# Peptides against a protein of PDB entry 6EJA: the designs that were tried, part 98

Target 1, 276 residues: chain A of PDB entry 6EJA
Amino acid sequence: VEYMPANPVRIAFVLVVHGRASRQLQRMFKAIYHKDHFYYIHVDKRSNYLHRQVLQVSRQYSNVRVTPWRMATIWGGASLLSTYLQSMRDLLEMTDWPWDFFINLSAADYPIRTNDQLVAFLSRYRDMNFLKSHGRDNARFIRKQGLDRLFLECDAHMWRLGDRRIPEGIAVDGGSDWFLLNRRFVEYVTFSTDDLVTKMKQFYSYTLLPAESFFHTVLENSPHCDTMVDNNLRITNWNRKLGCKCQYKHIVDWCGCSPNDFKPQDFHRFQQTARP

## One batch from the design tools (peptide; made by RFdiffusion4, then SolubleMPNN)

Design b2_p18_2_s3 (from b2_p18_2, 6 letters changed)
Fold by OpenDDE base, seed 4:
Structure b2_p18_2_s3 (fold): chain B 276 residues (1-276), chain A 18 residues (1-18)
Amino acid sequence: as target 1 above (276 residues)
Amino acid sequence: MFAIGGGSLAGEGDGPLP
């Protein structure tokens, strides 16, 4: 449902980007840019060309900033979660950016709804957090995700060190690492010193694909658990036959999957989804 | 709503330790 909200939400878009796809990023950025939102861009430490390009963009727009710190992230690496967590802290410390929602994006993402539609929707559900769960058997998810395995990110590799136990009393969940989180929950994740947040930060620092599970798990076990919506407002071109080829085995001691790129012929899928 | 053109998904399973 689209309406004109009296108090429209303002979005902090966190873009985690790498490589040399500056034109793609520019196109995506233009598609999502609005003067009322905020854009915080992390460029992989190894992507210097892209960093220069992004810096140029940030100088043109007052509501665009680039992380002064840069991490060398790898697919499935724990450092990705660190990137998000640090970005969240930074954004909360930016008192001049009164954002209401945190949305993460990559350079390969693209909006399929208008800004007005997105804002209207989020304004209606401003107290909710949007995370998509895996929709499978949880035990299977844990196994497939390797959550019961200990990983160490070192030297641009995710090393599997051995087995581990899921923390007692924690209901583990996860799914997509693309989400929409409200400021309140981000504040909780960032500043809470409770046992849940503390333990989960520790646990997920040794986790493969931590962003796919950390926020889900923290949310569902937190006082904010009632705010979860099992919808991340994303369309994925998911085809396991194409996306599950252990294509990252060279950098992670695990066999994972990745979504597939959309093609122009896939546009019909955007229209068929009932999701906002 | 956004179309995801990249990212990661859940793993497919266990493999031997290196």
Scores: peptide ipSAE 0.227, ipTM 0.806, DockQ to the pose 0.486
Fold by OpenDDE base, seed 1:
Structure b2_p18_2_s3 (fold): chain B 276 residues (1-276), chain A 18 residues (1-18)
Amino acid sequence: as target 1 above (276 residues)
Amino acid sequence: MFAIGGGSLAGEGDGPLP
């Protein structure tokens, strides 16, 4: 018998979507939809067809909203962090949506556990934040991520301007840009005026792939540092031989990787995971 | 738990300037 929490957590799913993957998004949405959760969808400014489709969905469900603002985001762009931060602010200002967790998703994501399993798990660990770290040498991570480099997003490109210093006294960390954050930490990130949050927002506004490091770094250096769990409840098909081809050089002045699509033969990997 | 089929990933290293 699966544990049924007395006070189940409610989730704000933030979907950042782009392109023309309307059918894929619809399938994913149906798979994750529940009446007790909330869905806040940002559609890339350039994806007008998808925006129209998403608007139609939002009109059918009271717990689905679309961002009234839209950003033109690029792979690795600083604007992605801005998108999340603005979405967080919006969600906190929606007093009629009492959410407990923030979960970001793309149209290419899919649940591999039931809603009940996810809710039960998060309800048990409602005071925790789930961020996956890189698990390697931190200095190497900084270099490979380009955190010691200054980037500027302009004209749909991430321009490398030069070198920069990592702020003193800050323990920089990072890993996956997919995470689960509790409302309390989101409130801190959104409304805190302390030096940590202020400086990190500034620092990461000139950072490549900022969402892979910003929340990790802020959390670990904050009063909430003891709430970190090194698990983002995600499975990614990492095959660096196939996914690391510097395929984004036309967008960013850096080399990056992309995950590979899962195949039916990978299904066993989903069954072996104990957590949702 | 979710399977990730897309999104940004970790950087690989330094590339040439334009």
Scores: peptide ipSAE 0.205, ipTM 0.799, DockQ to the pose 0.503; fails the geometry check
Fold by OpenDDE base, seed 2:
Structure b2_p18_2_s3 (fold): chain B 276 residues (1-276), chain A 18 residues (1-18)
Amino acid sequence: as target 1 above (276 residues)
Amino acid sequence: MFAIGGGSLAGEGDGPLP
């Protein structure tokens, strides 16, 4: 039994996908598809096969579109943030798509709640933004994320150029690069010309893993700061022993971690996860 | 709510200088 809101929120799902996992993407898409939502799909520039498949899907549904631009993104690259920012602008310029929330997904993600549950929840908290913080010391976070280091994405590599300082007066935060943002905040991020947004866009264009920190930092330092909820409605399979092996050194001049794939044995974790 | 099967990122520490 779910509460049926009088004015249910409509969601813009932004799917950033790459590789050849067409079947996986199709399954995920079917699981999240609803006629009242919108789906904007970016396919990595190098994933032509997947792009063709996604285009085929987009032709079948009026509420599914594919980005006409495509970026070649790398792990930890600043281009991922650019992808989100450009997609946000595109979505705001699509006047025929009256979405209320922005939700980013990958092909490896899967819903563990029903659409009705998600819509009911977001409709109740339509004025909130959902970002998960790291829950650690910020100084440690900055060091571990390399936020005090300058990076340049070039030639499919994140080059560390040197050290940098955090901008004065900015409280840096971050955590998960998976979030749910309301339209109002997305509008602010997209169109604001204030010093915060301008400086942060510049700062994070030279940042490793920028999506893990940009939106947190902008939100918490913005007039919208009171809308933050420390929950991104995501469940991850974190196992540092398996996921933290500096496996990305061939791509970035830094050590990083990634979550692991879920296994059937992990199903109990889905059941134990509660809403905020 | 969504389960993340991969793709999420997290920083760990300093790597070698270029």
Scores: peptide ipSAE 0.230, ipTM 0.800, DockQ to the pose 0.527; fails the geometry check
Fold by OpenDDE base, seed 3:
Structure b2_p18_2_s3 (fold): chain B 276 residues (1-276), chain A 18 residues (1-18)
Amino acid sequence: as target 1 above (276 residues)
Amino acid sequence: MFAIGGGSLAGEGDGPLP
């Protein structure tokens, strides 16, 4: 018998979507939809077709909303972090949506555990934040991420302006830009006016791939540092040979990587973990 | 748990590709 928590957590799913993959999104949405959760969908400003489709979905469900604002996000752009931060603020201001966890997803993601399993797990660890660290040499991570470089997002491009220093006294960390954050930490990130949050928001507004490092760094240097779990409950189809071709040079002054789409043959990887 | 089919990962810098 699957564990049923007495006070099950409710999840705010933030979907950041773009392109024309409406069918894929619909399939994913149906797979993760539950009446007790909340779905907040941001559609790229340039993806008008998809926006129309998502609006249709939102009209069918009371617990589905679409962001009234839309960003034109690019790969690695600082605007992605802005998207998450604004979404967090919006969700906190929605007093009629009592969510406990923030989970970000894309249209290419898919659940590999049941809703009950996810809810049971998060209900047990409701005070924790789930972020996956890179697990490598931190100095190498900083260099490869370009954290010691200053970037400016402008005209759908990430311009490298020069070198910069990592803020003193800050333990920089990062890894996956997919995470599960509890409401308390989201509140802290959103509303805190302390030096850490203020400086990190400024620092990461000029950062390449900011979502891969911002939340890790803020959490680990915050009073909430003891709530970190080095697990984002995600399986990524990472193949560097296929995903690291410097394919984003046309939009960023840096070489980057992206995960690959899962194939049916990759199913064995889903069975390796007992956790949702 | 979710399977991630897209998105971004760590950068490789401006040096040669691995």
Scores: peptide ipSAE 0.243, ipTM 0.789, DockQ to the pose 0.480; fails the geometry check

Design b2_p18_2_s4 (from b2_p18_2 with H9L E10A Q12R R17L)
Fold by OpenDDE base, seed 1:
Structure b2_p18_2_s4 (fold): chain B 276 residues (1-276), chain A 18 residues (1-18)
Amino acid sequence: as target 1 above (276 residues)
Amino acid sequence: FFAVGGGSLAGRGDGPLP
């Protein structure tokens, strides 16, 4: 008998999408859609065709909304964090959407477990936040991520301006920019006026790939630090040889890596773990 | 619970430009 939670969690799926992958997005959306969840979709400011398609979907489902504002999101850009933070605020202000968890997805993501399995799991761990850390040398992580460097997003480019210091007394952490956050922590991030949140928002507004580190750092230095689970429930095909070619040098003044597509030979990875 | 494909804005820093 499958465990059915008495009070199942409801999920706010935040989809940050760009490009022209309308069919792919539609397929993914159908795979994750459930009447009890909420879907808030941000379409890149430059992706007008995709925006029109997403608007059509939002008109068909009452639990699907599109951000009235749109940002020009770039790889590694500070604007991505801004997108998440603004989406969080919007979702908290939507009193008619009683969501319990915030999950970010892209058009390239796909569920590998059933909705029932996801809901059952999150209902059991509803007080936890799921953020995956890099799991290696933190100093190396800081250097590779460029966290000790000052960046400015301007004209769809991340400009490296110079060096900066990591704030004193802050334990910096990070890893994946895919996460699952409970409503309580999202409320803290959105509305807290404490020194931690205020300083980190300022610091990460000049940070490359801020979503990979902001939430980790804030959580671990906050009163909510004990709620962290070092798992983002994602499977990502990281292959440095194929994915790390400084391919974003035209967008950011830094080298970066991207996830690779899964091949049939990788499918066994989906079956090996109950919790990816 | 989710697989991340290629083409997203997900990424990792890999140091300064050569």
Scores: peptide ipSAE 0.473, ipTM 0.927, DockQ to the pose 0.858
Fold by OpenDDE base, seed 2:
Structure b2_p18_2_s4 (fold): chain B 276 residues (1-276), chain A 18 residues (1-18)
Amino acid sequence: as target 1 above (276 residues)
Amino acid sequence: FFAVGGGSLAGRGDGPLP
């Protein structure tokens, strides 16, 4: 029996989806759906079939909405961060949706814990933000991520324009682009007019894979820095040999890696999830 | 609490193109 919190957190799930895998998305959606949570779904601008399918779902549930705006998101694109930021603003403006946590998901994600477990955990740590850092040399991270390079997203491509400097006085961090953020921090990111948020939004609008670093960097340099937990509550199957082949060179002027699918042999990893 | 599968827009930088 799971602990039942007196004031359970309510989650805004932001689903950023693309392609044609409507059945896969449906299965994932059913796995995470709960009447007490909220689901805000962005469908890639080019994925019209999927958009139609998602709209049908949204009409069936009052706590499911689809973004009226749609972006053409690409791997590593700055538009992904824009998608998250705009969705955050939208969610904060939805006064009828009193959510406590922001969780981003894709159609390729799947829950490995029950809703009760998730809610119990987040209710216990409702004041924390969950972001996983890379855990390596920061300078190497910056170099490998291309954070010291200027990128421009245009025509579904990330163009490398040249070199740039990391802003002084900012401790850049990053890692996973999957996170769990509490409402308070999302409010800060969305509405703060301080130099940190303003400059970072500008900086990361020309950044490759911005979602892997933006929220980490903003959080760690903000007054909310003490709320960071170095855990995103995700399991990702990283295999550099298989996942790092510069396979996105046709989309971005940089080499990149992608997570690999889990195999049945990896099932034990789901049972060994470390939690704070 | 969640497993990340392949095919998402998630990724990691791996340095400049050769």
Scores: peptide ipSAE 0.473, ipTM 0.926, DockQ to the pose 0.845
Fold by OpenDDE base, seed 4:
Structure b2_p18_2_s4 (fold): chain B 276 residues (1-276), chain A 18 residues (1-18)
Amino acid sequence: as target 1 above (276 residues)
Amino acid sequence: FFAVGGGSLAGRGDGPLP
């Protein structure tokens, strides 16, 4: 029997999409669409075809909006974090959209549970933030992520400028850039003027793959630290052998990995629980 | 609750370039 919450959470889905995969996006959108949720879609500045398609969708649904601003979001770019932060601000300023959770998705993502299941789960844990940590040696993570390196995004490239130090008193963490954040924490990130948020926004504006670490680090060092759940409720097919080929070396001055597509033999993984 | 496919901007750092 599925839990039926008395006050079901409403979700702001932030879709960061790029390329030309309009059909894929449409399929995914249909799979996650519900009248009680909100969909805020950012289309890469360079993806004009997709933008036109998404605009058409937004005109058909009152709870679907497209960002009036568009960034050129490159893999590993600081602009991705900017995209999230700006979208968060926008969503908080949309007083007509009373959302409770922020969930980021791409066109390559797909739900493996029903909306009812998702809503039930999040309604039960509405005070929690779901961020998946790397689960390995933190020093190694910092090194591999290049968090101790200064990067500058310019002209669709992440330039490595040099070394930097991790700010004093900050416990850096990170892992997946897929997360589920409650409104309260999003409000904190967006509007807090404390030293932590201010410093981290500055720090991560010069960070490679900032979305993988910013929210983790801010949360864990914030007054909201006790709300962290080390689970992003995502199934990701990580295969280092296949996914780590420095395939973005022409875009970023660093090596990186990407998730792999699932294969039919991986279907059993979808049957596993994502609950913490 | 969600499966993450390939082709997104998701990633992980893997150290400096060779």
Scores: peptide ipSAE 0.478, ipTM 0.928, DockQ to the pose 0.856; fails the geometry check
Fold by OpenDDE base, seed 5:
Structure b2_p18_2_s4 (fold): chain B 276 residues (1-276), chain A 18 residues (1-18)
Amino acid sequence: as target 1 above (276 residues)
Amino acid sequence: FFAVGGGSLAGRGDGPLP
């Protein structure tokens, strides 16, 4: 159900992009662009052509900025979490951008609802955080993710160094690294000096696929735990037969899966309404 | 509200290498 909110939320879209698909990114950007939102774009350190194209866009729109720092991000790398955390800090320091929600996107994402629908929904649930859990056995999740293993990102590779213990008293969770976080929780993650945030930042700096679990774990163990909604408002085409082939073994010392592209027969899935 | 395509840095762990 849609309604016109009296005080519509404003969204900070964080785009983490790489490669050379400038035209694809441009089409996606046009699809999500609105004058009332904010767009903060990180371009991989190695993607100079894409960076030049994105800079041109940022010069045309006052509500589009590009990160002055750039990381060489890899699949499964701890640097992806660092990218999100630094972008969150930057966005909080931008006092001229009064955003209410943080939404991460890649160049492979595309909106399937209108801006009005998104804004109406988030305005109704402005105090909630949207994170999707794995929905399976937690112990199996930990094992499959390698959360009990120590990893080091170095020379564009995730090196498995050995075993480690999960900190005592922490309920580890995770799932999708696509989420919607409200400003209040982002402030907590960014500026809190409590033991939870401090320990988790350290722990996940040596974690494979840290964005899959960091925000879930921090939220569920924090004073903000009651704000979690087990829904990330994303549709992802997971097909293990097609997407799980240990295709990243040259980058990480672990097996992994990737989402698949949607096919025309999957179109009916986009017609479903999203609800918490 | 968003569809996730392939080609991003998104992924899921699938256990140790054989």
Scores: peptide ipSAE 0.464, ipTM 0.925, DockQ to the pose 0.858

Design b2_p18_3_s1 (from b2_p18_3, 12 letters changed)
Fold by OpenDDE base, seed 1:
Structure b2_p18_3_s1 (fold): chain B 276 residues (1-276), chain A 18 residues (1-18)
Amino acid sequence: as target 1 above (276 residues)
Amino acid sequence: SEELAEALEYGDDLEEAE
C-alpha cells in the first residue's frame, strides 16, 4: 500500500528547452504531467518553432505557462542560472500557483520515482532541499569545474578570461545541476539581500555551469544549511561515446559531458532504478 | 580539459549509461 499524504506537496516543474525536440518534449511532458502540479517552461530565444509548439500546449492546460521572457542559453553558460533565478522570481509572484517545491527538468533527465512516490517523499521531507554533491575532494572539484577560473558569457560563447579566487569564508560545493528546492529556500535565494546571496550571485555570473554549484554553495553557507540532502532523486541517461566529448568547444572554452535525451525504450529504467 | 567531464559524470545525477 502506497502512503498517501494528508497534505501533498505541489511541485513547480521548470523546464528549460531548446532546439526542435518537440516530440521528445511532448513525451516527457506526458510522462510527468499531473493536474496538481505546475509547469513553467522556458524556451530558448532562438527556438521559435519550439516556442510556438509549447505555447499551444500552455493554452490547453491551466497549470502550464511559458516564460514571457526568453534568453539565449548555451551549454555551460552563466545565463542558465539567470534563467532559473528569474523563473524562481516569476513563480513566487504567481500567487495563484501554490507550489511547495521547485524542480528543474530537461528532456535528458527524469525523476526516478513515480509521481505518487515523489509526492509522498517530498511531502514527508517538505522542509528539506535536495542537491546532489560531487562527493569527492572539494579542491579537486573546484579545479575540475573551473570555479577558480573567470568566465564571461558573450556572443553565445563562454570565454575563459583568467584565474580568480574563491571567496574567503565560503564553503563551495556542487555537483548535479538538477535539484529539488523547497519554496522557503527559493524565497531566500530570490529576495535575500544578505552578503552571501549578493556575493554568490555576482560570483556565479562569471561561472561555467553555475547551476551545478550555485545553489549548493548558497544553501550550505546560509541559515538554511541544515536542510541539505545529498540526493536529487534523478536519473540521467549518459552515453559516454556520444556525450563525453569536447563537442561544445565552439561554445565553451572547456570540455564536459552532455546527457542524452531519453527515448521511449529507456522508460523501463525508471521503474527499475531508485535511489534511497 | 577532460576534468570537467569527469566531474559531470560522477557528481551529477545517478547515471544510466547505454
Scores: peptide ipSAE 0.007, ipTM 0.461, DockQ to the pose 0.195
Fold by OpenDDE base, seed 5:
Structure b2_p18_3_s1 (fold): chain B 276 residues (1-276), chain A 18 residues (1-18)
Amino acid sequence: as target 1 above (276 residues)
Amino acid sequence: SEELAEALEYGDDLEEAE
């Protein structure tokens, strides 16, 4: 049952965007914008046109900011994690933005719930962190993700350099790179100097698709492990028949599949879908 | 993974934007 919380949570939406799809981004932004939330947008260093467009938007809204720094990122690259971590630090240092939750988005995302529903839910579970695990055999996950391989991001490419060992005593986990993290955990990840956070930041600096596993692994091995919820409250437009094939597209020395593009007709489907 | 698939598409978009 939806209720109106007495102290509604405020969300920091972090958008990582690239390319030339300014119209798509504008549409998505309008769909998710609310005056009570905060929007922090990183535009890829190579996407100058998009950056100019996003800057124009940020000047129109007091709760929209653009990162003053820009990285050349690929979604599978280690730099993506760096982008999130730096964004987290920036957001924690913004004393005028009292956000309670961190949520990451791309230009391809679209809301599946109303703002009121999302706020009500997160306000009820404000002490929890929402990360979706892979739900398969962990050894198989490690192999498929290449977690036991060393990667280097260079020249917009993830180079596979060789094999590596996963640190002993660490329970590695992962799944979706879409997550909802509470401020307390973000503070821990950002400012903790303990061995776990330090080692994991180093380890994942050479990891393929680090955002799919870093936050899962850190959370589950941290003092905050009891706040883990195996649900990210997201729906991915995935059709195995259309996208589940091995592909190499000159950016990653690894085999992967392509997700399905979101279509206008999919939006209604997503909004009507309930997820536990 | 689905995210790996996204990474590949993301790369294509970046190459086109360059």
Scores: peptide ipSAE 0.018, ipTM 0.507, DockQ to the pose 0.048; fails the geometry check
Fold by OpenDDE base, seed 3:
Structure b2_p18_3_s1 (fold): chain B 276 residues (1-276), chain A 18 residues (1-18)
Amino acid sequence: as target 1 above (276 residues)
Amino acid sequence: SEELAEALEYGDDLEEAE
C-alpha cells in the first residue's frame, strides 16, 4: 500500500554540473521534474556552453533557478563543499521556495523510483537526515580520504601542504557524497555559530573530498545527531526479492520498482538504519 | 578515495567519481 501524506514534503534539488553533457542533463531533469519541487542548478565556471543550455531550461520553469555565482570546481576539491554550502544559504534565503528537503544531484544521476514514492517516504521521515557511511574501519577511512592531510585548492588543483590532526573531541565519519538533508539541519549548518560548525567549516576548507565527510561529521557531533539515518536511499539491493531492477548512479537507488512494490515493511527497514 | 587523493595531490584533473 502506497502511503499518501496529507502534507507532502517539497524537495530542493541542487544540481552541480559541469562539462558538455547537456543532453544527459536534460534527460535527467525531465525525469526528476515536478511542479511541486524546486531545482537550483550550479554550472561550473568553465562550462559556458552548459551554462547557456541550463539558462534556457530555467527560463521555461518558475521553479528552476541557476546560481548567479559560479565556481571553478574539481571533483574532490574543497570548493565543492563551498558550492553546496552557498547553495544551501541561497535556498534558505528564497522565501518563495518552501522546501523541506535538500538533495544533491549530478548530471549522471537518474531516478529509479517515482516522485510519489520518494515524497511519500520523505514525508514519513521528514525529521530525519539520510547519509550513508563508509561501513569500514574509521581509521582506515581517515587515511584513505586524506583527512589527516592538509590540502589547498588553487587554480582548480589540490595541493598537499602537509599533515594535520583531526580536531579533538570530534567523531569523524563519512562515506557517500550523496545525501538527503532536511531543512532544519541545513539551517543549522548554514546559520549556526557554535564551535562545531565553525571549526568544521574551517577544517573542511582544506580537505580533500569534503562532501564525503563534512555533513556526516557535523551531523553526528551536533544536537541533531539523533536524526541520522545511515542510508542515502541509494541501496542497490533494496528489493531484489521483489524482482526490482537496480541501476547505477541514481538519485534514489531503491531499484526500479512499481509504486505497488513499496510496502510498509520497507519503512521499517529504513528505521532500523537510524542511529543516534 | 585514496587513489583519487593521490592523483589530486599532484594537481591532476579528474572526472567526477563516486
Scores: peptide ipSAE 0.009, ipTM 0.496, DockQ to the pose 0.049
Fold by OpenDDE base, seed 2:
Structure b2_p18_3_s1 (fold): chain B 276 residues (1-276), chain A 18 residues (1-18)
Amino acid sequence: as target 1 above (276 residues)
Amino acid sequence: SEELAEALEYGDDLEEAE
């Protein structure tokens, strides 16, 4: 028995996909698809086969669209944030898609709750934004994330150019790059011309793994700061031994952690409330 | 709210790499 809200929220799911993980994408899509929600899919510029597959799917469902633009993104690349920001703008301009929440997904991430549970929950807390913080010392976070370093995405590589300062008066935060944002906040991020949004967009254009920190930082320093919930309702396949390596040094002048792709054997964890 | 906090007992954490 699940609560049925009188005015259920509708979700815009943004999927950023790359490579040849068509089966995994299909599985995820099947798991999250609902007729009342919207799905906006970005396929990496280099993933032409996947793009064709996704286009075929989009033609079958009226509530599934593919970005007409495509970016070449790399692990840790600043372009990922650009992808989200542009997707947000596109979604806001789609007047025929009255979505209430923005949720980003990858093949390595799943919502923990069923659709009914998720909708019921978000309908109850429709004025909140859900971002999971790192839960550690901010200074350490800044150092480990390289937020005090200047990066440039160029030639499929994140180049470390030098040191930089965190803007004064800004409380930097971050954590998971998986978030649930209400439309109001997305509108703010997309259309606000205030100093905060302007400066942060500029700052994070040269940031490693910007999606892990941009929205957190903007939200917490914005007039919407009281809407933050330190939880993203996600399950991610984290394995420090496998995911926390410098395996991406060839494309990023930094080390970091990456979530592992879900495997069929991981399915049993999707309904669990805690990571094993 | 306390109710929200109780409802949200899960989430993803950022893990650091050296």
Scores: peptide ipSAE 0.009, ipTM 0.436, DockQ to the pose 0.049

